Peptides against a protein of PDB entry 5HOI. Designs and how they scored, part 142

Target 1, 351 residues: chain A of PDB entry 5HOI
Amino acid sequence: FRYMPFSPAGTPFGFTDRRYLTMNEVGYVSTVKNSEQYSITVSFFDVGRFREYHFEDLFGYDLCFLNEKGTLFGQSKTGQIQYRPHDSIHSNWTKIIPLQAGERITSVAATPVRVIVGTSLGYFRSFNQFGVPFAVEKTSPIVALTAQNYRVFSVHYSQFHGLSYSLSELGTSSKRYYKRECPLPMSLPNINSDMKKDANLDYYNFNPMGIKSLFFSSYGDPCIFGSDNTLLLLSKWRSPEESKWLPILDSNMEIWKMSGGKETTDIHVWPLALAYDTLNCILVKGKHIWPEFPLPLPSEMEIRMPVFVKSKLLEENKAILNKKNEIGADTEAEEGEEDKEIQIPVSMAAE

## One batch from the design tools (peptide; made by RFdiffusion4, then SolubleMPNN)

Design b1_p17_4_s4 (from b1_p17_4, 11 letters changed)
Fold by OpenDDE base, seed 5:
Structure b1_p17_4_s4 (fold): chain B 351 residues (1-351), chain A 17 residues (1-17)
Amino acid sequence: as target 1 above (351 residues)
Amino acid sequence: SKREEFAKRIAELLASP
């Protein structure tokens, strides 16, 4: 097994000279090979808010994180990182992260207030937005990072223990854990079944964990989108004993339903972000599960409660109705509510 | 609706070669 550099919704080069380093709700970062150098472009979905910019990359940045204030770049092998504000008011800064022999930066994240670097040896390095270091912590090997404000969602991998996750807050003086290296119930890519298609092998070699993206929802919940195309949301993370992963969307099943039950094996969801009850995504047509060039416009996929959770709520509602009927309350049961698609209550996300 | 727009986009992709 090799730890590979991870960026949210990053794509492989494949047989091309270009790829996406990262993409989310803010925009997308692309890189093009040009002899011994790369040309990087930072593009935005809201063209009125930010101006697209480009620069020459002499380092071969293979890690990227985009936020509303700037872009963080990293080189997994050399340990170089660069932060580029989107505005021209704030200066770019560059830093070298000290790496041990064989250590790699595996993921980077940036918010308007924090920069985070995770490594294959489990070094978790935190900085402010100006590259001033706070701390170095030793954790299990980090394979993915995302951050929102002061919160960090980290995914860890051990050959012995599989996937775990942490949820932490990077205050001014200390790191607080809400979750610390808890089991992550995400399926890993199945090498034997899926590798019969060359396109799946190329993606597996790029991303062995199959984590297409991870982000915080608009409500501040950790989300992860794996190789099974299921969106998992961490609910009730403030209550350690009540916290659970909710499979809030099977994207393959929803595409199949919305097609009217047609063959949809060549249509893929590429996740960007979760805003309220809507998954922002790129719809991809073809053999490759990732978007190519040019990037299609983002699509909005409405999230509905999973059938299992719907069935449970229907059973609970029937049990409540039966109890009301036993108590002799003449509530005229309007028969008409069976067809109301149960939306995910905002409370299940926001707790 | 968002669902109708998404379903339309799926139909367009299914009709594309």
Scores: peptide ipSAE 0.510, ipTM 0.940, DockQ to the pose 0.643; fails the geometry check
Fold by OpenDDE base, seed 3:
Structure b1_p17_4_s4 (fold): chain B 351 residues (1-351), chain A 17 residues (1-17)
Amino acid sequence: as target 1 above (351 residues)
Amino acid sequence: SKREEFAKRIAELLASP
């Protein structure tokens, strides 16, 4: 096993000179090898809201995180990070993260208010959006990060304990844990069964954990999409004793059902984001499980969430609406969505 | 519906070589 740089929905080069560094609901970041340098392009799905831009990368950035305000880049070996706001009003900044011998940056995340760097030795470094450091904490080795607003979802790996996760909030003065290095019930890639196809070996060498992506849902729930193509959602994380991972989607099973039971072994879901009850994803056809170039248009897959997830989402929405009403914001609540019968996936209906 | 659109996209992908 070796620690590899992880970015959400990042793709390998394979046999090509190009790959996606990251992609999500905002857009996609691509890099092309040009002799001794790289050309990076930051593209957006909403072309009316954001302007595509490119730049020459002399450092060979292998880590990326895209948000609505900017793009964070990182170089896993040198410790260089760069934040590039999408708006030209704000300046780019660059910083070197001090790394020990053999240490690598394994993941980076950025929100409009926080920058996070995780390493193979478990150094968790937090900054504001301007690159001002807050703290350095030592955790178990970090293999993946995502963040939304002040919240951070981190995935850790130990040779002895396997995968764990943390959910934390980065205030101005302190870090709060909602979950701290708790077991993550995600299946790891099975080297012996899946390696019959050379394409799976290439992907495993790029991403040994098989984490295709991780993100926060629109409701702020941590989500992870593994090599088993199951979307896991962390439910009830505000109540540490009630918190559980929910397998809200088996994407292979849903593709198979929607095909009418045809062979779908060459059709793959590449996850972008979860907005309400809809997985935003790229549908990929071919030998490779990841999107190639050009990037297909995103597809929306409706998730039949279990009743207990939707009820909680409705309660959280009612609580958000009640708080907005207490603050005097006239938001017309469309009452009409209560009656949609939530079919529990058959795999969860066996209890 | 979103489901019908997605099912159509799957059918298009299955029909492509």
Scores: peptide ipSAE 0.509, ipTM 0.941, DockQ to the pose 0.633
Fold by OpenDDE base, seed 2:
Structure b1_p17_4_s4 (fold): chain B 351 residues (1-351), chain A 17 residues (1-17)
Amino acid sequence: as target 1 above (351 residues)
Amino acid sequence: SKREEFAKRIAELLASP
């Protein structure tokens, strides 16, 4: 088995000189090979909010993470990382991550407040947005990372135990675990069935885990989209005993239904983000399961699962809070109440 | 609706070569 660099919704080069390093709801990062160097472009979906920028990459960055404040780049073999704020007011910074012989950076993540580096030996390294280190932890080998605010969703791989996940919060002085190396019930790519098509072999060589993307939902729930095109959402992660993965979308089945039962074998969903009850995605037509150039406009796929109940319960809870504030109850608004998980009543999960 | 827009986009992709 070979650890490969992973970035959320990253695409292979295939037979081209260009690929997407990463993409999400904010935008997309592309790299083009120019002789011995690369040209990187950071593009945004909201062209009114952000200005597209480009730079020459002499290092061959193969890891990327995009957020609303900047882009993190990494080189899996050399250990070099670079953070580039979108705003020119803030300075770029570069750091070399010390790697052991045969160790690789396998994934990187960045939020406006944290930078995370994961390696093939299971080194989990945390930094602030300025590249100041907090800690180094030894975990099971890391294969994928995503982060939102102070929270990190990490995917681990063991040859003996398969895939596991952790959910952690990176405070100023300590790391808290909500979930620590728990089994991840995601289907791995089947080499014998799926590799009959050359295009699937090329993608497998780029991404052996078949993780197309992972992200946090707009509600802060960890999401993962595997090779089976099923979106999994981690529900009730604040309660260790109640935490479960929900298969909230089979994208192949939904495309088939929406086509009126037509053949849809050449139509693929490429996941970007989960915003409320809507999967933001790129619809791809063709032999390749990933988007090519130019990038199509994002599409919105509505999810009919209990996540729609979560929006109603949020509106109801906001309405209850507003009514309590009107009644002049000195409820010290503990800044921690916005972060309570909304319990969905079991009766609404059966519709 | 978002669903109708998505279904329209699927129909457009199915009609494209």
Scores: peptide ipSAE 0.508, ipTM 0.941, DockQ to the pose 0.538
Fold by OpenDDE base, seed 4:
Structure b1_p17_4_s4 (fold): chain B 351 residues (1-351), chain A 17 residues (1-17)
Amino acid sequence: as target 1 above (351 residues)
Amino acid sequence: SKREEFAKRIAELLASP
């Protein structure tokens, strides 16, 4: 097994000189190989809010994370990372992550307030948005990272224990764990069944874990989309004993249903984000399970969550609101970051 | 509806060569 650099919804080169380094609800980052150099383009879905920009990459960045404020790049072998704000007001910064012999950066994540680097030896490195280090922690080998605000969802892999996950909050003074290296019940790619098609082998070589993407939902729930095309959501993560993974979408089944039961073996969902009850995704047609160039427009897939899951999310959200109101009554002064009011979509409140 | 739009997009993809 080889630890490969992972970025959310990143695509392989395949037989081309170009690939997506990452994509999500904000936009997509592409790289084009030009001799010994790369040209990187950062593109946005909201062209009114952000301007597309490009730059020459002399390092061969193979890791990327895009957020609303900037793009983090990483080079898995050299340990170079670069943060590029989308706005010209803030300066770019570059840092070298010290790597041991054979160590690789396996994933990077960035929020407006945190930068996270994970490695093949399980080094978890945290920084602020300016690249000032907070801590280095040793965990199980990290294979994927995503982050939202101060929260980090990490996926770990051990040859002996398989996949695990952690959910943590990176405060100013300390790291809090909500979940620490708990088993992740995600299906791994089946080498024997899926490798009969060359296109699947190329993707497996690029991403041996088959994690197409991972993200936080608009509600701040960890989500993972595996090779089985099932979207898993971590419910009740604030209650460690009640926390569970919910298979909230089988995308193959939903495509099949929406086709009227036709053969849909050449139609693939490429996940971007979960906004409320809607999976933002790219619909891909063809031999490759990943989007090619040009990128198709995103599509919105409505998630028919079981009524029991919707009601629980509603109850959890109400319980969070009530606890906030109780805590807010007694303590005047601390600028507790407004955990943004989880606006329950009217669609979820009506069912 | 989002579902109808998605179903339409699937139909378009199925009809494309």
Scores: peptide ipSAE 0.509, ipTM 0.941, DockQ to the pose 0.564

Design b1_p17_5_s1 (from b1_p17_5, 9 letters changed)
Fold by OpenDDE base, seed 1:
Structure b1_p17_5_s1 (fold): chain B 351 residues (1-351), chain A 17 residues (1-17)
Amino acid sequence: as target 1 above (351 residues)
Amino acid sequence: SAEIRRRAAERIQELLS
């Protein structure tokens, strides 16, 4: 095992001069090798909302995180990070993360309010969106990060304990843990079974953990998509004793069903994001399990978990709020109710 | 939704063709 730079839904170069650094529901970031430099392009799915942009990369950025406000880049070996807002109003900023001998940045994440850097030695570094540092914490070695708003989902690796995860909130004054280095029940890539195909070996060398992506759902639930092509969602994470990983989609099984039971061994799901009840993904045909160029249009796959309860509860809560407003009751809308964990009824999580 | 499933199935059939 070696620590490799991880970005959500990033693809290897393979035998090409180009790859995706990252992709999600917002868009995709590509890099092309141009002799000793790279050309990076930040592209968007909503072309009406965002303007595609590109720049020359002299540093060889191998880490990336895309959000609705900007793109974070990182160089795993040098420790350089750069944040580029999508708008031209806000300035780009660059920072060097101090690295020890042999230390690598393994993952970066950015929200409109936070920047997070994780390393192979387990340094967790937090910043605001302007690159002002908050804290440095020592954790188990970080292999992947994602973030939404103030929340961070981190994946850790130990050679003795395997994969663990943390879920934390980066407030203004302190870090709160909802989960701290808890076991992550995700299967690692099986070198002996999976490496029968050269393409799988290339991908393993790029991503030894087999984490294709990790993200927060539209409901703020941590999600991870591993080498087994199962989407895991962390349910009830606000309740430490009730928290569990739910296998909400077997993507291979769903592809097989949607094919009408045909052989689909060359069709692959590449995960982008989890919306309310659908996995946004790229459906890939071919030898490689990852999308090539040009990027196919995103597809939606319905998840099995009845997220409909969350949607219905949100609709019911909105309908209750609207009725209260019509009745002219000056009940202070406790803005705090939106952050309540929408409990999925136990009966629906078992199907 | 049934429509989401339909579109995904159509895309898979297109890829299998």
Scores: peptide ipSAE 0.436, ipTM 0.927, DockQ to the pose 0.470
Fold by OpenDDE base, seed 4:
Structure b1_p17_5_s1 (fold): chain B 351 residues (1-351), chain A 17 residues (1-17)
Amino acid sequence: as target 1 above (351 residues)
Amino acid sequence: SAEIRRRAAERIQELLS
């Protein structure tokens, strides 16, 4: 395992000179390789509220976090971070995070009031929006961060314990934990099954944890979207004994339902945000599970608890077909019929 | 909403075409 720089919904370069550093409900940040430098563009979905801007990046920023007030950039190896307000009223600032030998910044997050830096050694560094430090805490190795207002959702990795998460609130004088390094029931990418396709290997090398994104919902609930394409929401986190992860969307199942039960292996959900009961996402077609350029318009998917598995429906349909064949129709089962429209049960279509 | 689901389904059908 190698710690890689993580940004919410960031994409790899692949075979291109360009990628998305991050994207969410506010917008998307792209970077393009220009010889020895990069050109960064900060784009917004609400073009009436925000003006797109660009700058030359001489540092090779590989970490990014976008919010409604500014963009945080980071360089995982050098420890350089930069905060750029979207408005011209507030000044940009740059800081170097001290890194130990072999330490990397693994994730950064920013809200209008906090900046957070997490590292491969588990250093959790907190700042205000002006880059004034509050504290340094030693945690388990941090692999992903997101933040909303004063709250931070952190994902940790241990070789012995797998994935864990913390939910904390960063006051002015102290950090409060709602959850501290609790087990995260997210499936890791399966190297053996999924890596038969080169595109999956490229993404795994970019993001070994398979965390496509993590964010807070509009209600302030931590959300995570893993390699299994399931959206998990942390419910009841204010009550430690009642807190649980809810699988609120199986995006593969939902795409399959919306297709009418067609083959949809080349259609992918790329998560942006959860607004109320809708996942804001990009629907991607192709070999790559991530969006290419230009960025497609976002789509909305209604969240639902998955109760059915496609494989079980396929088995039930095959069993029904086999039972019909036993009753005396000598219809040669042509092997090619696996692509037939699976009749979605009326209960699932009405859902 | 039914309208959100409809638009998402239409977009998936467009991608399948």
Scores: peptide ipSAE 0.436, ipTM 0.926, DockQ to the pose 0.707; fails the geometry check
Fold by OpenDDE base, seed 2:
Structure b1_p17_5_s1 (fold): chain B 351 residues (1-351), chain A 17 residues (1-17)
Amino acid sequence: as target 1 above (351 residues)
Amino acid sequence: SAEIRRRAAERIQELLS
């Protein structure tokens, strides 16, 4: 097994000189091979909010994370990282992450307030947006990272235990775990069945875990989209005993339904983000399961929570309301930022 | 929303044509 550099919704080169390093709801980062160097372009979907920019990459960045304030780049082998703000007010910074022999940076993430680096040996490194280090933690080997504000969703891999995940909050003085290396119920790519098509082998060599993307929803819930084309959402993560992965979209089934039951073997969903009740994605036609160049316009797919999940959520919401009514009103609301559990809107049950 | 579903279905039909 070889640890490969992972970035959210990153694409392989295939037989071309160009690929997407990452893409999400903000935009997309592309790299083009130019002899011994690369040209990187950071593009945005909201052209009124941000200006596209490019630069020459002499290091061969193979890791990327895009947010609303800047882009983080990483080189998996050398340990070099670079943060580039989108504005001209803040300066770019570069840092070398110390790597042991054979260690690789496997994933990077950045928010407006945090930078995170994960490695093949399970070193989890946290920084502020200016590259000032907070901590180094030793975990199970990290294969993927995403972050929103102060929260980090990490995916880990063990040869003995398979995939696990952590959900943590990176305060100024400490790291809090909501979930710590819990089993991740995601299907891995099936080498024997799927590798009969050359295009699937190329993607497997680029991304052996089959994680097309991971992100936080607009409500702050961890989401993951695997090789089975199912969107999983982590529900009730604040309650350790109640936390569960919800299969909120089977994208293959949804494409099949929207086609009117036609053959859709060459139509693929490439995930970008979950905004409210819609998956923002690229609809791709072709042999490759990933978008090529030029990038098609994003599409929105409505998520459908399984009817059995909707009924349970309604029962659970009733049970929570009943418990709140039994606990009398006497606790003075101290003005703490009540991390209000964003209830899935009941309106999704009525339409 | 019914409109979001309609637009996604239209885009899939365009890709199938």
Scores: peptide ipSAE 0.432, ipTM 0.925, DockQ to the pose 0.523
Fold by OpenDDE base, seed 3:
Structure b1_p17_5_s1 (fold): chain B 351 residues (1-351), chain A 17 residues (1-17)
Amino acid sequence: as target 1 above (351 residues)
Amino acid sequence: SAEIRRRAAERIQELLS
């Protein structure tokens, strides 16, 4: 086993000179090998909101995280990180992360307010958006990171215990754990069954955990998409005893249904994000399970939450609140309601 | 929505053609 640099929905070079460093709902970051250097392009799906930009990379960045405010780059071996705001008003910054002998940066994440670096030795380093450090924590080896606002979803690996996850909030003065190194019920890639195709071996060497992507949903729930092409969502994570992983989409089964029951072994889902009750993804045809160049337009797949539709519950709750306001009840709008877990009606929790 | 499912199914049929 080797720790490899992970970025959400990143693709291998394969036999080409180009790959995607990362992609999500905001856009996609590509890198092209040019002799001794790389050319990086940051592209966006909403071309009206953001302008595509490029730069020459002399460091060979192999880690990337894209958000609505900027792009974080990292070099796994040297420990160099760079944050590039999309807006030219804000300055780029570069930092060297101190690494021990044999240590690698395995994943990076960035929000508009936090930068996170995880390593193969389990060093968890947190910074603000300007690269000012908060803390260094020692955890189990980190293999993947994602973040939304102040929240961080981390995946850990132990040779003895397999995959675990943490969910934490990075306040101004302290780190809070909602979940701390809990077992992650995700299957690892099966080397013996899946490696019959050379393309699967190339991908396994690039990403031995088979984590295609991880992200937070639009509702702030941690999501992970593994090698089995099942989207897992962490539900009820605010309640430690009630928290569970929900298989909210078998993408292979859903492709098969939408095909009319045809053979779909060459059609692949490449996950980007979960927006409400829809998986934003790239539908890929071919030998490789990842998108090639040019990037196809994103597709949406409707998820079937087994218990409830969060969008409908949110609309119903808003409609109830609006009716209460029309009746002249001075319900102080507690500014904190957006961060309350949507209470599932007991009637819907029993189906 | 029915429209989201329709578009995804159409894209899969395009990829199968």
Scores: peptide ipSAE 0.435, ipTM 0.927, DockQ to the pose 0.482

